Peptides against a protein of PDB entry 3J47. Designs and how they scored, part 7

Target 1, 121 residues: chain A of PDB entry 3J47
Amino acid sequence: IRLTNQLKSLKGLQSKLKDVVEYLDKVINKELPINHTILGKLQDVFNLLPNLGTPDDDEIDVENHDRINISNNLQKALTVKTNDELMVIYISNLVRSIIAFDDLIENKIQNKKIQEQRVKD
Target 2, 26 residues: chain B of PDB entry 3J47
Amino acid sequence: NAQYHLLVKQGDGLLTKLQKYGAAVR

## One batch from the design tools (peptide; aimed at target 1 M87 Y90, target 2 Y4)

Design b1_p10_8 (made by RFdiffusion4)
Pose (drawn by RFdiffusion4):
Structure b1_p10_8 (pose): chain A 91 residues (1-28, 36-48, 72-121), chain B 26 residues (1-26), chain P 10 residues (1-10)
Amino acid sequence: IRLTNQLKSLKGLQSKLKDVVEYLDKVIHTILGKLQDVFNLNNLQKALTVKTNDELMVIYISNLVRSIIAFDDLIENKIQNKKIQEQRVKD
Amino acid sequence: as target 2 above (26 residues)
Amino acid sequence: VLTEKFDELT
């Protein structure tokens, strides 16, 4: 789902660029200003990425902890299944 | 870096314990 | 695993 959403966003840019190129050919405004702002707003993320890297590590650790918890419950379920099987054999 | 490593080390330690439990179950 | 990941990010 996230991927489909990202693609929709990029699609808009692609179409928007085509329109802009055609517009410029024809000319040979508010949208242009807006685009410039967006441009000014990856490159900058470069420095910001430094911090993101730290945060990404934290969310990776959290995910690892969750995986451990899920494994614990999984072991319990497996034990219950074994006990049920033993009971059936006894029967 | 050292502080960050500390938390990482603890996480690894817990992971080891969990692995040991899985081996005992097997 | 966490140490390897931390080193990759560093």

Design b1_p10_8_s1 (made by RFdiffusion4, then SolubleMPNN; from b1_p10_8, 8 letters changed)
Fold by OpenDDE base, seed 1:
Structure b1_p10_8_s1 (fold): chain B 121 residues (1-121), chain C 26 residues (1-26), chain A 10 residues (1-10)
Amino acid sequence: as target 1 above (121 residues)
Amino acid sequence: as target 2 above (26 residues)
Amino acid sequence: SLLDFLNKLL
């Protein structure tokens, strides 16, 4: 139940992120008007992300093309970080599942020993 | 990618051992 | 598979 709910929540988040990207692409292509409320919420999400190192403030005049490359490198770094966090969560859940299973097995062994003792008495 | 696949393979190996142990305790 | 085991455990 708990891991199924986490997987469902993660799939729901992935779907919502895809919808946001598709919306942003439509806004960039001028197919839809800019919604300031959606943009503000996206900015809040980006501000809650740990500061991916400010490229040192010392070059005013990187052409709009280099800002797109910096944005792509930032997005790639965010994607890699998210993948690493998901991997840590996966390993942590695996370890917890193993511990819970080992405890279940030990409890079954103890219950069998108690039953065997009761049959010998 | 290669380290991730190695971790998944190790997890599957551990899971197989755990299943074998669970079947032996039944 | 790991996914099938996790689904059985849940």
Scores: peptide ipSAE 0.385, ipTM 0.856, DockQ to the pose 0.129
OpenDDE base, seeds 2, 3, 4, 5: peptide ipSAE 0.395, 0.371, 0.409, 0.344; ipTM 0.864, 0.862, 0.866, 0.852; seeds 2, 3, 4 fail the geometry check

Design b1_p10_8_s2 (made by RFdiffusion4, then SolubleMPNN; from b1_p10_8, 6 letters changed)
Fold by OpenDDE base, seed 2:
Structure b1_p10_8_s2 (fold): chain B 121 residues (1-121), chain C 26 residues (1-26), chain A 10 residues (1-10)
Amino acid sequence: as target 1 above (121 residues)
Amino acid sequence: as target 2 above (26 residues)
Amino acid sequence: SLLEKLEQLL
């Protein structure tokens, strides 16, 4: 139950993120008007993201384009890392569920053996 | 990617074994 | 045991 709910929630989040990307692509392509309320909420989400790189204060002169690419690469790397960590947690919970089910099966087999012994006595 | 697919395949193998044991205990 | 086979797969 808990694992299934987590997987469902993750799938729901993935679908919602896809819808946001598709919306942003339509806005960039001028197919839809800019919705300031959606942009404000997206800005709030980005502001809640950890500030991915204070560039060390020492090189003010690297063109804004390279800094944006480095920041995007760091954001991507952290997203991948977070996805990998969530996957490890998911698999660990799956394995624990499998072990618990194996123990339940073994207990059921033992209980059946005890009942068969009691019927023979 | 390859390690991920291997890990998923191992998990599916374990799940299949678990299903077989669950069926044998019924 | 089944547990040992599971541990060997991990």
Scores: peptide ipSAE 0.290, ipTM 0.854, DockQ to the pose 0.069
OpenDDE base, seeds 1, 3, 4, 5: peptide ipSAE 0.266, 0.279, 0.272, 0.254; ipTM 0.852, 0.854, 0.846, 0.831; seed 3 fails the geometry check

Design b1_p10_8_s3 (made by RFdiffusion4, then SolubleMPNN; from b1_p10_8, 6 letters changed)
Fold by OpenDDE base, seed 2:
Structure b1_p10_8_s3 (fold): chain B 121 residues (1-121), chain C 26 residues (1-26), chain A 10 residues (1-10)
Amino acid sequence: as target 1 above (121 residues)
Amino acid sequence: as target 2 above (26 residues)
Amino acid sequence: QLEKKLQELL
């Protein structure tokens, strides 16, 4: 139940993120007017993202292209790290489910032995 | 990517074995 | 045995 709810929530977030990208592409292509309210909320989301590239103040002359690549690489690295952490949580929940099942089996075997003893008495 | 898919496939295989064992103990 | 090994991991 908990894992299924987390997966459902993550799929919902992925769908919403896709809708935001599709909206931004339509705005860039001039198919839709810039909605300042949506842009403001998007800006708030980006401001809540950890600053994925304050270069140390000592290289003011790297062309905007290299800064974008570094920021994209760091964002990708954080996405991979988050995926690895979620994977570890998934495995941990799977192992817990396997063990809870092993315990259930052992309990059923014990209950069967107790019932077989009660029928012999 | 390949290691992740292998791990997910192993997890699904374990879950399937678990389901079969649960059905056999019912 | 598996229960004990999980209690050691928790």
Scores: peptide ipSAE 0.322, ipTM 0.872, DockQ to the pose 0.041
OpenDDE base, seeds 1, 3, 4, 5: peptide ipSAE 0.234, 0.252, 0.259, 0.246; ipTM 0.857, 0.861, 0.854, 0.848

Design b1_p10_8_s4 (made by RFdiffusion4, then SolubleMPNN; from b1_p10_8, 7 letters changed)
Fold by OpenDDE base, seed 4:
Structure b1_p10_8_s4 (fold): chain B 121 residues (1-121), chain C 26 residues (1-26), chain A 10 residues (1-10)
Amino acid sequence: as target 1 above (121 residues)
Amino acid sequence: as target 2 above (26 residues)
Amino acid sequence: NLLEFLEKLL
């Protein structure tokens, strides 16, 4: 039950993220008008992300192109790190669910053996 | 990316084996 | 046996 709910929640999050990307692609391609309310909510999500590239305001004149590349590289590195951490948590929960299921199966096998013995006596 | 997909595929394989074993013991 | 199950799993 718990693992199935976590997997369902993760699949639901993945579907929602895909829908957001597809929406952004349609807006970029001018197929849909820019919805300021959706853009504001996306901006709030980005503002809740740890600041993915404030070098402290004290270093001079990197062209806007290099700042975008540095922020994208840091964002990519943090996305990879977060994915690796989530993967370790996922594996750990999977292993715990396997152990709990094996214990349940062993308990069922024992209960069946006890019932078969009671029918022979 | 490839390692992540391999790991998810392995996890799905395990879940499927687990479901089959749970059905055989039921 | 849990060990045999884990060995079939890995």
Scores: peptide ipSAE 0.354, ipTM 0.862, DockQ to the pose 0.074
OpenDDE base, seeds 1, 2, 3, 5: peptide ipSAE 0.336, 0.349, 0.347, 0.324; ipTM 0.862, 0.862, 0.864, 0.851

## One batch from the design tools (peptide; aimed at target 1 L86 Y90)

Design b1_p11_1 (made by RFdiffusion4; failed a check: the pose's geometry)
Pose (drawn by RFdiffusion4):
Structure b1_p11_1 (pose): chain A 91 residues (1-28, 36-48, 72-121), chain B 26 residues (1-26), chain P 11 residues (1-11)
Amino acid sequence: IRLTNQLKSLKGLQSKLKDVVEYLDKVIHTILGKLQDVFNLNNLQKALTVKTNDELMVIYISNLVRSIIAFDDLIENKIQNKKIQEQRVKD
Amino acid sequence: as target 2 above (26 residues)
Amino acid sequence: SLAEKFEELAA
């Protein structure tokens, strides 16, 4: 789902660029200003990425903890299944 | 870095315990 | 694995 959404966003840019190229050919405004703003707003993320890296590490650690909890419950389920099997054999 | 490593080390320690439990179950 | 991941992010 996230991927489909990202693709939709990129699609708009691609189409938008084509339109802009055609527009410029014809010419040879508000949208252009808006595009410039967006441009000014990865490169900048470079410095910002430094911080993101720290945060990514924290969310990685959280995921690991969750995986451990899930493994715990999984062990319990396996034990219950074994007990059920034993009871069936007894029967 | 050292502080960050500390939390990382603790997380590893818990992971080891969990692995030991899994081995005992097997 | 966590230490390796930290080193990757720190690099």

Design b1_p11_1_s1 (made by RFdiffusion4, then SolubleMPNN; from b1_p11_1, 5 letters changed; failed a check: the pose's geometry)
Amino acid sequence: SLEEKLNELLS

Design b1_p11_1_s2 (made by RFdiffusion4, then SolubleMPNN; from b1_p11_1, 5 letters changed; failed a check: the pose's geometry)
Amino acid sequence: QLLEKLDELKA

Design b1_p11_1_s3 (made by RFdiffusion4, then SolubleMPNN; from b1_p11_1, 8 letters changed; failed a check: the pose's geometry)
Amino acid sequence: QLEELLNKLLS

Design b1_p11_1_s4 (made by RFdiffusion4, then SolubleMPNN; from b1_p11_1, 8 letters changed; failed a check: the pose's geometry)
Amino acid sequence: QLEQKLDQLLS

Design b1_p11_2 (made by RFdiffusion4)
Pose (drawn by RFdiffusion4):
Structure b1_p11_2 (pose): chain A 91 residues (1-28, 36-48, 72-121), chain B 26 residues (1-26), chain P 11 residues (1-11)
Amino acid sequence: IRLTNQLKSLKGLQSKLKDVVEYLDKVIHTILGKLQDVFNLNNLQKALTVKTNDELMVIYISNLVRSIIAFDDLIENKIQNKKIQEQRVKD
Amino acid sequence: as target 2 above (26 residues)
Amino acid sequence: DLKEEAEDLLA
């Protein structure tokens, strides 16, 4: 789902660029200003990425903890299944 | 870096315990 | 016990 959403966003840019190129050919405004703002707003993320790297590490650790918890419950389920099998054999 | 490694080390320790429990179950 | 340790680590 996230991927589809990202693609939609990029699609708009691609179409938008085509329109802009055609517009410029014809000319040979508010949208242009808006685009410039967006441009000014990955390069910058480079420095910001430094911090993001730290936060990514934290969310990786949290995911690991959750995986451990899930494994614990999984073991319990497996033990219950074994006990059920033993009971059936006894029967 | 050392502080960050400390938390990482603890997380690894818990993972080891969980692996031991899985081996005991097997 | 492992769950308690996991909750402490997450906290």

Design b1_p11_2_s1 (made by RFdiffusion4, then SolubleMPNN; from b1_p11_2, 3 letters changed)
Fold by OpenDDE base, seed 4:
Structure b1_p11_2_s1 (fold): chain B 121 residues (1-121), chain C 26 residues (1-26), chain A 11 residues (1-11)
Amino acid sequence: as target 1 above (121 residues)
Amino acid sequence: as target 2 above (26 residues)
Amino acid sequence: SLREEAEKLLA
């Protein structure tokens, strides 16, 4: 049961990570805005990941120590990868905000120049 | 994790500055 | 300029 659940969770995470990467690529290419629903789902996966790595204390036969270490290392590696993906999304949002602000500043500068020209005429 | 949180904190600081400037120019 | 002030805030 546990291995099947881990495998299912891993497959789900892999699929989600793929979707996130595809979304991030579209965001980087300025093709799509940030999808808050995808981010919410990612956060949910992150919140569930620690729970997937906690062995129920009661049935840990000593012989499974190597499998537990492999699972923990994989979980850590996946967590790092997902954090990197979230970071890219966050940076992309910041860049978009900066660009929007730059456009606002330029618009205000242009408006000021137009007003100054009207006063001179 | 710590580096990620630091980056997020820096970005939030930048966003706050941007918001303040936008409000001042408005 | 307004742009220079914005750049200072972004730096």
Scores: peptide ipSAE 0.213, ipTM 0.846, DockQ to the pose 0.215
OpenDDE base, seeds 1, 2, 3, 5: peptide ipSAE 0.176, 0.186, 0.179, 0.161; ipTM 0.832, 0.824, 0.837, 0.829; seeds 1, 3 fail the geometry check

Design b1_p11_2_s2 (made by RFdiffusion4, then SolubleMPNN; from b1_p11_2, 4 letters changed)
Fold by OpenDDE base, seed 4:
Structure b1_p11_2_s2 (fold): chain B 121 residues (1-121), chain C 26 residues (1-26), chain A 11 residues (1-11)
Amino acid sequence: as target 1 above (121 residues)
Amino acid sequence: as target 2 above (26 residues)
Amino acid sequence: DLREEALKLLS
């Protein structure tokens, strides 16, 4: 029961991470806006990661050492994956900021040209 | 790690340039 | 030209 629930939770997490990656790909491709709620949840997961790797100091059983190493490796892999996702979000935000700024510049140039034409008429 | 930090540094540099331009156009 | 100034600052 406990192992099955952990595996189910991990599969659920993997599915959610896949959905986030697919969302980020759509964001990179300019198909969708960034969802700040997803970003906040990823940050929360990252902040909770240190708590997933503290072995409760209770019960030195030798069978736990291999499980601890596997859990630490999994946590490390999840941390790397989360960092990669955060990086993609950061780049996507930068790209959007640049595009929005380019549009702002163009709009300002157009408005200036319209105003200059109205002063000449 | 190093490539990630380089990419973030490049992005921050670009953002800073963008902010400077936005301030000059105001 | 504001666009040229943008390009110069972004280069």
Scores: peptide ipSAE 0.288, ipTM 0.861, DockQ to the pose 0.180
OpenDDE base, seeds 1, 2, 3, 5: peptide ipSAE 0.243, 0.237, 0.249, 0.242; ipTM 0.841, 0.838, 0.848, 0.841

Design b1_p11_2_s3 (made by RFdiffusion4, then SolubleMPNN; from b1_p11_2, 5 letters changed)
Fold by OpenDDE base, seed 4:
Structure b1_p11_2_s3 (fold): chain B 121 residues (1-121), chain C 26 residues (1-26), chain A 11 residues (1-11)
Amino acid sequence: as target 1 above (121 residues)
Amino acid sequence: as target 2 above (26 residues)
Amino acid sequence: SLREEANKLLS
């Protein structure tokens, strides 16, 4: 039962990570804005991941150790994937900030030109 | 890890420059 | 220009 629930939770997490990747691709392609709720959920997952990897020092039989190592490797792979997704979100936010600043600068330049023309008239 | 930290550091540098520019334009 | 100053800061 616990292993099945863990596997189901992992599958749910994998599905959610896939949805996040698809969302990030749309954000990179400028099709959608960044969803802060998705970012918050990813951060929550990341904060929970360190707690999933603490081996309680209980005498776990050697056969469970290999399964734990596979689980830890999968968790590490998921952590790396989550970190990569967070990086993409971070870069996307930086790019959006740069674009917003560029637009602001252009708008200020245009407004200044319009004011200078009005003063000359 | 090292490439990740380098990319984050570069992004933070750009953000700092953008903030300085935004402050200078105000 | 403001754009040139931005480009200098971003370079």
Scores: peptide ipSAE 0.250, ipTM 0.852, DockQ to the pose 0.198
OpenDDE base, seeds 1, 2, 3, 5: peptide ipSAE 0.219, 0.233, 0.221, 0.217; ipTM 0.841, 0.841, 0.845, 0.842; seed 3 fails the geometry check

Design b1_p11_2_s4 (made by RFdiffusion4, then SolubleMPNN; from b1_p11_2, 4 letters changed)
Fold by OpenDDE base, seed 4:
Structure b1_p11_2_s4 (fold): chain B 121 residues (1-121), chain C 26 residues (1-26), chain A 11 residues (1-11)
Amino acid sequence: as target 1 above (121 residues)
Amino acid sequence: as target 2 above (26 residues)
Amino acid sequence: SLREEAEKLLS
């Protein structure tokens, strides 16, 4: 039961990570805005990951050690992948912020020029 | 990991500068 | 100019 639930959770996480990657690719390509809900879900996954890798101290059967090591390696790999995805999202947000500020600056400059012209007239 | 932290640090620096500039333009 | 100051901050 526990292994099946872990596998199902992992598959669900993998599917969500795939969806996030696809979303991030669309964001990088400027096809879609950043979805904060996806970021929240990724953060939730990250917060749940440490709980998925805690070997319950009680049943260290030797056969479980290899599976636990594989699970820990997979969890570590997923953590790295999620960190990379979060990094891409972060960079995308920074770029969008820079563009928004650039537009704001340009708008302020234009408004100032218009006001200066109106005062001269 | 180190490259990630460096990138995040640089990004935070840029955001801070942008916020300061936005406040100065207002 | 405001733009130049922004560019300096972004550089």
Scores: peptide ipSAE 0.210, ipTM 0.843, DockQ to the pose 0.214
OpenDDE base, seeds 1, 2, 3, 5: peptide ipSAE 0.169, 0.155, 0.178, 0.168; ipTM 0.827, 0.818, 0.835, 0.828; seed 1 fails the geometry check

Design b1_p11_3 (made by RFdiffusion4)
Pose (drawn by RFdiffusion4):
Structure b1_p11_3 (pose): chain A 91 residues (1-28, 36-48, 72-121), chain B 26 residues (1-26), chain P 11 residues (1-11)
Amino acid sequence: IRLTNQLKSLKGLQSKLKDVVEYLDKVIHTILGKLQDVFNLNNLQKALTVKTNDELMVIYISNLVRSIIAFDDLIENKIQNKKIQEQRVKD
Amino acid sequence: as target 2 above (26 residues)
Amino acid sequence: EFDEINKELNE
């Protein structure tokens, strides 16, 4: 789902660029200003990425913890299944 | 870095315990 | 290492 959403966003840019190129050919405004703003707003993320890296580590750690918890419950379920099997054999 | 490594080390320690439990179950 | 973490997070 996230991927489809990202693609939709990129699609708009691609179409928007084509339109802009055609517009410029024809010319040979508000949208242009807006685009410039967006441009000013990955390069900048470079420095910001430094912080993101720290945060990514934290969310990695949390995911690890969750995976441990899930493994615990999984072991319990496996034990219950074994007990059920033993009871069936006895029967 | 040292502080960050500390939390990482603890997380690894818990992971080891969980692995030991899994081996005992097997 | 951070790229690997990103890959694992995106999984």

Design b1_p11_3_s1 (made by RFdiffusion4, then SolubleMPNN; from b1_p11_3, 4 letters changed)
Fold by OpenDDE base, seed 2:
Structure b1_p11_3_s1 (fold): chain B 121 residues (1-121), chain C 26 residues (1-26), chain A 11 residues (1-11)
Amino acid sequence: as target 1 above (121 residues)
Amino acid sequence: as target 2 above (26 residues)
Amino acid sequence: LVDEILKELLE
């Protein structure tokens, strides 16, 4: 049950992220006006993402280039983590399907043995 | 990437064997 | 982690 809920939640998150990307692409292409309310909510979501950069030490004037690289590295790490979680869920569902099918085969063999015994009596 | 594809391919191979076994027990 | 996932899968 928990794994199925995690899969559903992850699929929901993936769909929402896709909708956000599609929206941002339309805004970049000037097909839609910049909605400041949507941008503000996106900024809030990004601000709620744990800055997994512990700033260990000191006011270095990180040129805008290094902030973009750190943000890209964090986004890449989150994407890899999400892919690994999806992979684990896939393998888990596969193993569950294998077990359920093995049990079905065993149940069928047992039912056949019971039927063969009833025909001999 | 390669390990992921290998793992998926192994899973598909197991599913195929399982399907063959289920068809033979029919 | 894998063992916990296997345990949740078997439930």
Scores: peptide ipSAE 0.436, ipTM 0.873, DockQ to the pose 0.060
OpenDDE base, seeds 1, 3, 4, 5: peptide ipSAE 0.429, 0.404, 0.401, 0.418; ipTM 0.873, 0.868, 0.867, 0.871

Design b1_p11_3_s2 (made by RFdiffusion4, then SolubleMPNN; from b1_p11_3, 8 letters changed)
Fold by OpenDDE base, seed 3:
Structure b1_p11_3_s2 (fold): chain B 121 residues (1-121), chain C 26 residues (1-26), chain A 11 residues (1-11)
Amino acid sequence: as target 1 above (121 residues)
Amino acid sequence: as target 2 above (26 residues)
Amino acid sequence: TVQEILEKLLS
């Protein structure tokens, strides 16, 4: 139950993130006007995300290079941690699916044996 | 990264085989 | 057997 709920929540988050990306692409392509309210909410989300150093700050002073490297290392470490957590969830779901399938196969084999016995019988 | 992608690929292959077997046992 | 199928799936 818990893992299924986490997977459902993650799928829901993935769908929402895809919708946000599609919206941003349409705004970048000038297909839709910039909605300042949506942009403000996205900025709030990005501010709550640890500074995912977007490489678009090609103009910020040489003096911040050490802070940028530390931020990039932290981002990379968080990405790796997230990937490891997702991997554990994936493997756990895979193992559960295998076990559930094994039980289903065994039940089907038993049901076939019972049916074959009833026909003989 | 490469090991992770390999593991995911193996798991997807396993899941596909599992689905095929479940369909054949049906 | 179910075991052989599991082995083929895990291989």
Scores: peptide ipSAE 0.325, ipTM 0.861, DockQ to the pose 0.048
OpenDDE base, seeds 1, 2, 4, 5: peptide ipSAE 0.316, 0.335, 0.336, 0.303; ipTM 0.851, 0.862, 0.858, 0.848; seeds 2, 4 fail the geometry check

Design b1_p11_3_s3 (made by RFdiffusion4, then SolubleMPNN; from b1_p11_3, 6 letters changed)
Fold by OpenDDE base, seed 1:
Structure b1_p11_3_s3 (fold): chain B 121 residues (1-121), chain C 26 residues (1-26), chain A 11 residues (1-11)
Amino acid sequence: as target 1 above (121 residues)
Amino acid sequence: as target 2 above (26 residues)
Amino acid sequence: VVEEILKELLS
């Protein structure tokens, strides 16, 4: 019973990770708006992922090792893919923020020059 | 890992330059 | 590449 529930929970987690990857792909493709709360939670999950790969020394029967290894390899591959997608989103947002700030600075400089000209006239 | 860290470092460098420019325009 | 990504992100 406990092992069956753990396997079901792991399958559920894998499905959710797939849904997250699909969401991130849609955000990269501009099909969906970036949700900062989702991105923050995903980053927190990634920071905890190194701990998900440590086998806690709980006696997991050797007969499921091949299926667990295949599932772990697929989950690891999905994790790497999601990390790369999060990185692309982060860089994209950073770049947009930099450009918006550069434009704001240029606008401020132009406004200051116009004010200085009006004071000299 | 190394490429990711390089990209993050480049992003931080751009942000720092942008902050300095914003402070010089004040 | 980066400039092209920048243009696409600004559009």
Scores: peptide ipSAE 0.406, ipTM 0.871, DockQ to the pose 0.051
OpenDDE base, seeds 2, 3, 4, 5: peptide ipSAE 0.390, 0.379, 0.370, 0.380; ipTM 0.865, 0.865, 0.862, 0.864

Design b1_p11_3_s4 (made by RFdiffusion4, then SolubleMPNN; from b1_p11_3, 7 letters changed)
Fold by OpenDDE base, seed 1:
Structure b1_p11_3_s4 (fold): chain B 121 residues (1-121), chain C 26 residues (1-26), chain A 11 residues (1-11)
Amino acid sequence: as target 1 above (121 residues)
Amino acid sequence: as target 2 above (26 residues)
Amino acid sequence: LIKEILEELLK
């Protein structure tokens, strides 16, 4: 019963991680808007991931070590990939915000110059 | 790590320049 | 590279 529940929880986690990757790919491809709340929760998950790889030394049979190590290496690789994707999304948004603000400032300067010229005429 | 910190530092530098420019236009 | 990504993200 406990092992079946752990396997079910692990499969549920794997499915959720796949859904997160698919969501990130859709956000990169501009198919979906960026949800800051989802990104914040994903960052929190990544900050906790270094702790998911510390085996508390409590009794797991030596015969499953290779499958668990392959699964943990794949999960670490997917984690690194998703962290890199989140970083690219964050930087992309930062730069879009910078450009939009630069354009807003230039527009404000131009409008001010036009108004100053109208007061001199 | 180093490339990530460099990229974050460049982003912060751009944000700081943007804030200074926004303050100069006010 | 970063500049090209910026130009593509601005389109």
Scores: peptide ipSAE 0.396, ipTM 0.871, DockQ to the pose 0.054
OpenDDE base, seeds 2, 3, 4, 5: peptide ipSAE 0.387, 0.353, 0.373, 0.346; ipTM 0.871, 0.866, 0.868, 0.859

Design b1_p11_4 (made by RFdiffusion4)
Pose (drawn by RFdiffusion4):
Structure b1_p11_4 (pose): chain A 91 residues (1-28, 36-48, 72-121), chain B 26 residues (1-26), chain P 11 residues (1-11)
Amino acid sequence: IRLTNQLKSLKGLQSKLKDVVEYLDKVIHTILGKLQDVFNLNNLQKALTVKTNDELMVIYISNLVRSIIAFDDLIENKIQNKKIQEQRVKD
Amino acid sequence: as target 2 above (26 residues)
Amino acid sequence: SEILEKLSENS
């Protein structure tokens, strides 16, 4: 789902660029200003990435903890299944 | 870095314990 | 795995 959404966003840019190229050919405004703003707003992320890296580490650790908890419950379920099997054999 | 490593080390420790439990179950 | 891929790309 996230991927489809990202693609839709990129699609708009691609189409928008085509339109802009055609517009410029024909000329040979508010949209242009808006695009410039967006440009000014990955390069900058480079410095910002430094911080993101730290945060990514924390969300990795949280995911590892959750995996452990899921493994615990999984062991319990497996034990219950074994007990059920033993009871059936006894019967 | 040292502080960050500390938390990482603790997480690894818990992971080891969980692995030991899985081995005992097997 | 996705987080590790992001950390690798950032490295």

